# Peptides against a protein of PDB entry 7Z53, part 121

Target 1, 150 residues: chain A of PDB entry 7Z53
Amino acid sequence: PRIKNQADCIPFFRSCPACPGSNITIRNQINALTSFVDASMVYGSEEPLARNLRNMSNQLGLLAVNQRFQDNGRALLPFDNLHDDPCLLTNRSARIPCFLAGDTRSSEMPELTSMHTLLLREHNRLATELKSLNPRWDGERLYQEARKIV

## One batch from the design tools (peptide; made by RFdiffusion4, then SolubleMPNN)

Design b2_p26_8_s3 (from b2_p26_8, 14 letters changed)
Fold by OpenDDE base, seed 5:
Structure b2_p26_8_s3 (fold): chain B 150 residues (1-150), chain A 26 residues (1-26)
Amino acid sequence: as target 1 above (150 residues)
Amino acid sequence: SLSYDKVLPVDLEAVRKEFEEFLELL
């Protein structure tokens, strides 16, 4: 559902505002995270990176997801493929490589890793729903329309 | 499977819940 009366709402990092009836504590925590994030951090600001962040194996307009791990069936960020991966060198016991995201800070700040993961899931959810509503849309349109909503 | 909660000092489930609640208001 979308907010109908935006006159009583406050704008956030997204194009859509939230109404003051929301939990202030929850809102403040989310805003603290989202204040560091714009669309380029999720989707990439450069075209080569943006393409690498997408699932190009189909026409569903999805972002790429981790192929090795899931969070109780839910998507995680894909791993990058770095020579001399600094994330592996930092914590050898965990043996987790750097994540691939629109911003390298996703691997530097756990808060951003979480936020990027959530936005990845939201994008893919939206793209899936848009495909259901518009079966004839190709992957490019689904991706772009979902990106606009996020 | 691997979750970020196990490897990061962040309660990912709590963040997810709060974020989803926020999205429902939009």
Scores: peptide ipSAE 0.018, ipTM 0.522, DockQ to the pose 0.063; fails the geometry check
Fold by OpenDDE base, seed 4:
Structure b2_p26_8_s3 (fold): chain B 150 residues (1-150), chain A 26 residues (1-26)
Amino acid sequence: as target 1 above (150 residues)
Amino acid sequence: SLSYDKVLPVDLEAVRKEFEEFLELL
């Protein structure tokens, strides 16, 4: 971090098993943020949810992305599949279901949704990069390593 | 796929910019 006063810094600890040296400082910055945000909100604190948040269609270690919508070609959070979806009930005209995220509250706060979206993209970016650096890694390892970095 | 800004009233580009600016401070 570039913050001079360490007291103003968010304490964090992350491992970077396969990161280019040039990216370490950037990763530290992101890690500080994600430590504050609590990455469990992105990945889920419960294993069943965590699995549902992953893209299991391949071995790329990616988080699942929205299959219906994109943000100018960029990934969005996947939709959840809730019976009596409260998001749909809130605004029937919009017909937008709740997003699936590590925190069930993600759809309650658009600001949180946006942050989760960015972190989703970051994870997938990292996983992709790690795949290129470590082509032998399977999806589980890619996911876990990317998760550790985020 | 459809654009996100059409479905949610969130400007993700703006959020991204703010996010990046914040990261620069760390």
Scores: peptide ipSAE 0.016, ipTM 0.471, DockQ to the pose 0.063; fails the geometry check
Fold by OpenDDE base, seed 3:
Structure b2_p26_8_s3 (fold): chain B 150 residues (1-150), chain A 26 residues (1-26)
Amino acid sequence: as target 1 above (150 residues)
Amino acid sequence: SLSYDKVLPVDLEAVRKEFEEFLELL
């Protein structure tokens, strides 16, 4: 099972990847999660893409979110900017372009897109919690630490 | 605003539920 209250682990993440009072470690959770989900699908395996997936407008360590649409107030993946956008052609009535993700193939598989969206939200949640716990951390630190937890 | 479930041919809530259930098993 996963650690439900990850905020309790954050202060000790560097020294001990475990939550106080929990028999489950963050490390075990990450290992189990990454065995199923390649985090590179969320963050990108190349630095230029990884930068484009981040919110660079502030120092909060957040991933970029869709600026046009939300899911009942929840974040969605940002749109890519493709000249010949295949997603616009496959569903002309919806007029929704392809999403920007760590793997461009995610737009071809809505189920994976959904999962990436959930992980996006989790990252941003973690980054927000980390900022609250560590106000002096800059955006890079917040991003990297959240990435390690996801 | 539009949401993924209105645009994508997938039940986003179902995917969310399945994902959360999976995470609970970790």
Scores: peptide ipSAE 0.017, ipTM 0.471, DockQ to the pose 0.051; fails the geometry check
Fold by OpenDDE base, seed 2:
Structure b2_p26_8_s3 (fold): chain B 150 residues (1-150), chain A 26 residues (1-26)
Amino acid sequence: as target 1 above (150 residues)
Amino acid sequence: SLSYDKVLPVDLEAVRKEFEEFLELL
């Protein structure tokens, strides 16, 4: 999940570990982390949902972010567009819709909301860095490569 | 835009810090 831009290495620690100083133990730990954090909770397990979670307004390979709120300039999960939004129904005064994520539980557990938010930010960070390193990559390539690293 | 940390019962900055520290160890 971290890009270490080393001069003599492809700066992909997890998916492209072609670094001469690769630590097998660390690599295994990262793989265990991504198994623990099922990426499907962020990206969606169904293709239609996965597409809805992406920012399709550009070719930057980004996940969609909240259009109404930010966290001190940082991204938050986008809101879903539910006809009968249970989040709005449970608390009429708060008027906060459910979040759109790969896991429907994202709005049910604050811990999941936080983790999903952090992984959203990490994906977008990675996609941005990959764009800088590979300026000719299109949005699909950036999205897929970032997804592999997360 | 409104800061959402006032709406969510979670200190996202604290969680982020812990998460980043964890990532540094990997």
Scores: peptide ipSAE 0.016, ipTM 0.439, DockQ to the pose 0.055

Design b2_p26_8_s4 (from b2_p26_8, 13 letters changed)
Fold by OpenDDE base, seed 4:
Structure b2_p26_8_s4 (fold): chain B 150 residues (1-150), chain A 26 residues (1-26)
Amino acid sequence: as target 1 above (150 residues)
Amino acid sequence: SLSYSEVLPVDLEAVRAEYEAYLASL
């Protein structure tokens, strides 16, 4: 559940639920975070990682999503397969395991994880739309075109 | 760029709750 009273909102994602509404300061903070996220952080700069970040079970050009959990019906980043999860160990308050992202460091900051989640969703949204518009595009084309837009 | 309202869909509390529930089920 999210805080409904904006006056009580804390614009952090580590331990507080998100708040409705926005102001310029919060928006700037979010934009600052997004400006830090480059494509490599979302998609991976290394080919093996990039492949692991993709949904390879179909030709929809999607990024892989968490197969265990959803966020109110919306996609989450896949978990990394770490037995000794450093994210849980280093950020007890967040209690979020390491997500698989383009940069491992992103999992260490819930704010960045959240941004990556949003960009994951946006990518998949775009890929889905592109598939609708271009039914004959294969997964690689959809993936790349969506990546260009994000 | 993203606004805060665009970030709103992410609910870390829900994620934590689900994850903890999952762990408890193991």
Scores: peptide ipSAE 0.026, ipTM 0.470, DockQ to the pose 0.031
Fold by OpenDDE base, seed 1:
Order: sequence, then C-alpha cells, then structure tokens
Structure b2_p26_8_s4 (fold): chain B 150 residues (1-150), chain A 26 residues (1-26)
Amino acid sequence: as target 1 above (150 residues)
Amino acid sequence: SLSYSEVLPVDLEAVRAEYEAYLASL
C-alpha cells in the first residue's frame, strides 16, 4: 500500500513494513495464524458475496459489521439471513444465528468465527489508518489496499 | 470440542441476552 509518511509506524496484521523495528517473532506468529485461514475466507472468493461483506454506505473501504450488536464497542460479524439457520438448529444452547463471512464454514467452527471476527476488526482498523494517511483515497482503494495487507 | 463462548473474542452471553430481548420486542 501507498503510505504518504513512511516514518509513521502502523502495525499491520500480516506484515508490518511501516514498523521497521517490529518483532519478527510476533510477526511470524501472526502470519502463521492468518495463513491458517486464507484471506478469501474472510473477504469471499466470489464478487457478489464480497460485495455483501462490505459496508457500501460510505467511502471508507470497510467491511460490514453487525448492526444490532457490539461487544463493548467492538465489531461483530454480520448475521446471515438463512431460511433454515443451521446454527440455531444444531447449537440450541447458544441461541445465536449464523454469522455472514466469506466461508460458509465460518459458523460451523467456533475457531473460524473467532478468527474471522478478529480479521474483520483488523481490516477495518487498517482501512481507517490508511484513510488517515491517504485522505484522498476512495472506498474501493482503501478496501483493496487493506485487503492486500491482511 | 470448544464452544463459542470459549473461543470467541466476544461476550456471547451478553449478545445472547440482547438478541433474545430484541426478538421479544418484535
């Protein structure tokens, strides 16, 4: 991504080129975690799904977040709108519908749901920082550049 | 296997309570 001020230190999730003194061990651990779940599982491998996962109400390049609930001010994945919601049918104690993500398996494994939630937050964080550094970028540019970093 | 409450970076109980309250309001 194009960063106007290379002196700024911005910690990236997969890589941290804007922080030359970043701990390689920590970075490698993050890379290992993110490599377990391909970015396509977060963003969607098909364009219609990818668009549905984006916040298209502004030009900030953000992924869509849950509009009904937050966790202490932090973002949650949007709910999907499945007719026969398997999450409600198979995990009745949780009483939480399936989340919308790039991979249909996201709600089948709590581990994936957790990772996707973290990557959602990280993408939106990166997009916000990129907007600060590049205020003239539109939503598409911000989204794509943040996606490259994740 | 792990439950949602064990691995999610969220307060699932709070979300569940709010969701149930929301459904009851409909």
Scores: peptide ipSAE 0.024, ipTM 0.437, DockQ to the pose 0.032
Fold by OpenDDE base, seed 2:
Structure b2_p26_8_s4 (fold): chain B 150 residues (1-150), chain A 26 residues (1-26)
Amino acid sequence: as target 1 above (150 residues)
Amino acid sequence: SLSYSEVLPVDLEAVRAEYEAYLASL
């Protein structure tokens, strides 16, 4: 990414092999997991879906987050808006609607849900850092630059 | 950076409980 202030830096999780308090074995496993997930499953491969996955209420380049629930203060995937929600229909006792993601299967496998959630958080973290480093960038620029890093 | 605990599966039971409470409030 292009930064305006050379005194600032963006912390890249994958580029820090020995961050303080980190475990190299854990880091390697995380990298393996994230490399397995195609970015299109996070951002959507179709433009209409990609737009729905973005927070269009501001110029911060963020992905949309759940507006009702959080995970101990941290972001969750937004719920999809389906008339006949298959997640509710297939497991009526769980009573959790499908999450909105680039892949409709995100709600079917807890592992995918977790990974998509982590990448959502990472994108928004990166976009936030890019905004602080490049205050003049608009939402589109922030979104695209963060997307390139994830 | 991400911690190991952050990479663990999301607590979907907690989400379920919250959603059920939300539905009950409607």
Scores: peptide ipSAE 0.024, ipTM 0.447, DockQ to the pose 0.029; fails the geometry check
Fold by OpenDDE base, seed 3:
Structure b2_p26_8_s4 (fold): chain B 150 residues (1-150), chain A 26 residues (1-26)
Amino acid sequence: as target 1 above (150 residues)
Amino acid sequence: SLSYSEVLPVDLEAVRAEYEAYLASL
């Protein structure tokens, strides 16, 4: 995602504040990097899908993570719940269903799945930091602000 | 738990390393 309104300052500090007026060059470079993977593939371009990609069990603004598996304690993409899962049909011995992402190509292109996983983790990290810095923000605000930064 | 290397035919750690290295260079 790209920050379109450069007049807005997001109260977040990582390596630098998420304010276009404070360190716009670095932020733009980070956003340029993440733009190589369309953010719609991470967040979904349609509202129903976007909601399904979120963790709606709390007000932390998190994306949903896999509830069955982790990568050495770190988050993985959630599984989709397809009636006829093509990923299971491809390799029945592995019994690994398709991942749920903003774009179905994630399962078709494992390289994208890896990048989506990194961006998932980054979003959730940012949302967690934003919650710590802004405890009054609800889940929607945390989700949207983290999405702007990624 | 399953690691990504067990689930996907991709080196997730390599992708992460490249991404983090680029971010660190900014």
Scores: peptide ipSAE 0.016, ipTM 0.407, DockQ to the pose 0.061

## One batch from the design tools (peptide; made by RFdiffusion4, then SolubleMPNN)

Design b2_p27_1_s1 (from b2_p27_1, 16 letters changed)
Fold by OpenDDE base, seed 3:
Structure b2_p27_1_s1 (fold): chain B 150 residues (1-150), chain A 27 residues (1-27)
Amino acid sequence: as target 1 above (150 residues)
Amino acid sequence: SLFDRRVQLLSREVYYRLRKLLIERAL
């Protein structure tokens, strides 16, 4: 992990993404995914998009989550706010709007959707843990430190 | 690979769950 302040290190490892015969846990899967993911696809490459992907309603350094739906209590990607949403047009039976992510392809490829969902959850988990360990950190620091770990 | 298959399965599950939720809300 890329933690600038070594005193604030928390247990976190990156594991082998494709070890034969291994039963990959959710944690291992996340680590494997992060090894091949450009951070810009998750956090946005442009500042305006990056800000829109964040939960700015508090100082917890969290990414924004879906406000309408959860997956058994777990976070989902937030919906984008698009006029003439292409995701609704391409699959009218599902009626699922496009997700807001750093990569516009996240809603077009199911594999990317799941990957970004997991990384969203991991970021928010890390930010929450960092807040617990460092109560004086503001939202910006929490966000940046969590981002460095992911 | 096994990893790829797991990612695919998870993605499909997420989509099906979302579809179900939206359909149920629409009815």
Scores: peptide ipSAE 0.026, ipTM 0.520, DockQ to the pose 0.052
Fold by OpenDDE base, seed 2:
Structure b2_p27_1_s1 (fold): chain B 150 residues (1-150), chain A 27 residues (1-27)
Amino acid sequence: as target 1 above (150 residues)
Amino acid sequence: SLFDRRVQLLSREVYYRLRKLLIERAL
């Protein structure tokens, strides 16, 4: 089982599947949400990117977080390390580099940035909880199990 | 569902907070 001790199981909540309806507006919104829940956008579709998105400094199975800034103690996406960073070039005075995410559009669309940030936080929360429940799991297992739950 | 609505509300909240943070850093 995914949880070592079944007696210590806790509920995990996921979005409900979309139901068809006559309201086009509702459908479009639901479709957008389901696209954001796609794990590939958060974790990266390719191995090199996926590795860069992970916190590899420990065995906690966490995604990397911004090391310079937080949102009232909550995690933000890490900055990318681009030679010609388009975010820096767009507003030279602001000097805010692009965020690193599974989808490169995250830095271009604040809506995507927000969703990726939310899912990053959820992943790290899940990984932390899984570590508590399964202290002998290594970082890879924690990461993969948390990824499956998200 | 209630969960979907919650996710929507959270995403919007994160958006505005992040926007505010970025604007403040830009100043």
Scores: peptide ipSAE 0.028, ipTM 0.518, DockQ to the pose 0.092
Fold by OpenDDE base, seed 5:
Structure b2_p27_1_s1 (fold): chain B 150 residues (1-150), chain A 27 residues (1-27)
Amino acid sequence: as target 1 above (150 residues)
Amino acid sequence: SLFDRRVQLLSREVYYRLRKLLIERAL
């Protein structure tokens, strides 16, 4: 556990390869994706990008989510706002912009897009639970603590 | 862990739903 204060600790383990019961194909896919997706892939390695990936409209420490589409009420990655969007240029008839993520590869492979979506949901879930446990924490504290857990 | 179990249960669903979203945007 990365949280020093055990009173604020939410049980979480990153990657449990010892857990049985999963389909081999699905497990291999998850293991491959998790090897490529670290904290920098989700949160960005540069401050301007990291800020754009956050929901700055409140003090809940959340990552930004798609404002146009949802998955049965569940969050999806937000679209980026690029002047010369390479995703739009690749297929002009589709008119689908790139997703905003910590790594540009998230828009190149649906598998990475899926993993980033799951990690986005997990971060926001953790931040929400941390807010419930620590009502006095501000958005920055919530974001950083959730990021440490992911 | 709770997260790992969620990934195992939802990863394939999210994958196909994201593809569906992209297809719907293309229409």
Scores: peptide ipSAE 0.019, ipTM 0.461, DockQ to the pose 0.099
Fold by OpenDDE base, seed 4:
Structure b2_p27_1_s1 (fold): chain B 150 residues (1-150), chain A 27 residues (1-27)
Amino acid sequence: as target 1 above (150 residues)
Amino acid sequence: SLFDRRVQLLSREVYYRLRKLLIERAL
């Protein structure tokens, strides 16, 4: 349910699945992530969102990546550009803006954030490989074929 | 940043768990 009162908001990144002291069981995390492998969660179910999730600056069929942060050459989820960013408002101490993803909940649960990140990387890896194998494919075809494989 | 590092750690943890799951399902 959407929280209407900001005072009642649950802070984002409340739990850390990577922390040894997490009360989240491995099974629960795996189940949550496996249920999340709905491609619509990564690519967006709506066309406008799907477009925003893509890197449209080239014909490589890539998903958009974070422009401010990188993981030793690995991609991170791009930030959304919200006027009143709920993530910033909810967790003002962390100062972490919401991620742009197919699932709006991606920023609410670290598990989803992690899975989205992995699938983003995998998609871009596949798209890059497909481009190498099929240099004449345009960005749309590369994107769709990579999406099918993921 | 701390944010970046946190995402990195989470991604790795999820990756290893997912990999383990996939291997177990494949066997």
Scores: peptide ipSAE 0.018, ipTM 0.383, DockQ to the pose 0.030; fails the geometry check

Design b2_p27_1_s2 (from b2_p27_1, 18 letters changed)
Fold by OpenDDE base, seed 5:
Structure b2_p27_1_s2 (fold): chain B 150 residues (1-150), chain A 27 residues (1-27)
Amino acid sequence: as target 1 above (150 residues)
Amino acid sequence: SEFDIREQLLSRSLYYRLQKLLIERAL
């Protein structure tokens, strides 16, 4: 982990952090979170998963987003399509599946879900900007170039 | 550089907003 001073406060874990509000504390929490996430956890390390994480309905090089819910108009991670979805069992009446991400722990750790959500939005933002700058690039090129920047 | 910018954008606010959303959706 990239925690500079571990004595300042507790990094992000399953419990909500209750650290004093200092820049160092915030940085430590962010560093702790980013220590657990790399590109493979966002995009998937296996090709079948990576394809499922992409929006294949167009040539914009975008990652797939949730089709049922948004966060104040902003994208959320798509739901997975599991035969035996454990998240559906958490609240049977809610009928909300697990999130789909490159890391299977995304639905287990809200911190990872948050990071993946952020990087999803950033990727799609970058891909959109790259499309504007390079109109002739196809979806694969846009996706790969955005992935390199993220 | 882009990674650093993303880290700056990452805040507890996003985390808590997501938590709130999940609670509101009865997760």
Scores: peptide ipSAE 0.087, ipTM 0.660, DockQ to the pose 0.112
Fold by OpenDDE base, seed 2:
Structure b2_p27_1_s2 (fold): chain B 150 residues (1-150), chain A 27 residues (1-27)
Amino acid sequence: as target 1 above (150 residues)
Amino acid sequence: SEFDIREQLLSRSLYYRLQKLLIERAL
């Protein structure tokens, strides 16, 4: 990241391997998980999808979050808007649409959904911190810099 | 670190909550 004020940098990034008090075993495990999930599955590999996964209502560089539900106050993946939503057909009474992510597997595999959700939260956390450190950065810059760190 | 432990715990907890949601949706 290109932080303008290096003196205000707080070194608590998820990918920091040399942070004080770090547990190397846990760190390696987290890195293995992030290597398994290509970041393109979180951000989208195609530009139209990538735009739909972003929060375009502000200049904070955030990914879009679910507008209907939260997980104990924490963000969930946004719902997709499919014409023939297969998730709605599984249980008509539940009426829970498919999640929107890099691919449709995020609505079918809890393991992948969990990782995508965590990375979503981490991105938004990083973007928020980057905004605090670099208040003049626009949404595009914040989004790209946070994406590089994740 | 405390941060790493928290992430691990959140990951496990989130997994089970999402699993429950998906199972309930499928039933």
Scores: peptide ipSAE 0.107, ipTM 0.660, DockQ to the pose 0.099
Fold by OpenDDE base, seed 1:
Formats: C-alpha cells, sequence, structure tokens
Structure b2_p27_1_s2 (fold): chain B 150 residues (1-150), chain A 27 residues (1-27)
C-alpha cells in the first residue's frame, strides 16, 4: 500500500450484498482504477447514455460489448454511432469507429480507452458472479449492484 | 493501422500488465 498510516486515510466503501470469495488483489485493482477514472466515465452520467451503454437484450445486468471485434475472446468497448465520426475520418482504410463510453474522450485518449475496457470487463465479470450467487435477481438489480462494487 | 493501435492498447498482455501495475500502486 502507498499509504502506510491508515489513520490518514479517508475510507471508501463499496457495497456488496454478495461478493465472491475473498480476493484482495481484485479489490485493490478496482480501487486503483476508480481512483483514476470517475465511474460516470464508464457508466454515463445521463440516463439515455447509460441505457445505451447497457446490454438490454437480456436480464444479466451487463454492459454492452463490441459486436465486431474481441481481444482473444475478451470484450472490447462497443462502437459509437456518430454522424461525423472523427475516428473514421482519421483512417478511412481501417474503418474503425470511435468507441462508445460514458465519456467521449475514450477514443481521444488511449489511456482512457484501456481503462474503460478494463472496467467494462470487470463490471461484466462481477455481474456474472452476482447472477450466480443470486439467481433470482433481475437485470436491473444485477447492473446496479455490480455498478456499486466497481 | 488505427485498429492495430487500439488492439495493442487493449491486448490481453497489456491488460494484465495494467492490472499488475495498478495493484502495485494500490499497495
Amino acid sequence: as target 1 above (150 residues)
Amino acid sequence: SEFDIREQLLSRSLYYRLQKLLIERAL
């Protein structure tokens, strides 16, 4: 830990009614990520955007993932649908649109793209785990609980 | 290509390196 004296810390608590087995490494990872990236940048601060970032085709509480590309089977951010997509204009041969995230800067800053992708995968992992632990929860409950943990 | 750059940034190898780095920073 970077802070040796815990008395100097302002604690942050993430609610978890049913977490998977104790894994300090995962918790440290999540805490480190959220210290650099506002959760609103991942989930969206506006309700219409937040809905567009979700997978609404099922009741699993997942965030939407890219439907065209994967990283060795792992999820990538979904593409946005901009009228004048600058990402398409920068490289017309590649034809890769800008990524959709809670913040439009995700495609402008590679560091944010990586961070958003990491949090996307973590959210979906948590939602999947929560579904396993709580099979009667609907998609909204799973989404909200996973969001609280991230 | 631009896609290649994005793919490199999101590769599994980079993902794990990022995780390791962030965990170490949190310690």
Scores: peptide ipSAE 0.037, ipTM 0.616, DockQ to the pose 0.042; fails the geometry check
Fold by OpenDDE base, seed 4:
Structure b2_p27_1_s2 (fold): chain B 150 residues (1-150), chain A 27 residues (1-27)
Amino acid sequence: as target 1 above (150 residues)
Amino acid sequence: SEFDIREQLLSRSLYYRLQKLLIERAL
């Protein structure tokens, strides 16, 4: 849920439609996106958080995904476990906790949540592909290499 | 539900635009 009662909201600018005929436009959009989402927002800037964002149950280098819900078969961000979950409080009927992301602000705006979700999916896709290409790589290598590409 | 999450927690329009962008990036 979007947290509307927060004083420290991060401004978000939606990207313009992608123009396949213009590399400049695509690059500009990429730059715009990366300006709002650094690696810390996706992967966490602190090691404990970064570990919590990863799927450590295997050596696939994957980010953790939601264990309760999917989006048409696609991954969603994992839920956080907050004592006083503001997302639960904002919409008590929905009963949807805040997502766990590299930055707590990601749950404040659905737009950021969307972007983080997409990047989660992309990371896991890349990690999966890298595993296929490099079966010898362990989870750490897969995770790091996928992170570099994202 | 999936519907609740998509509608309340995700921006569908942004999702599709970003997805398209990622495709354009050949990612």
Scores: peptide ipSAE 0.031, ipTM 0.576, DockQ to the pose 0.038; fails the geometry check

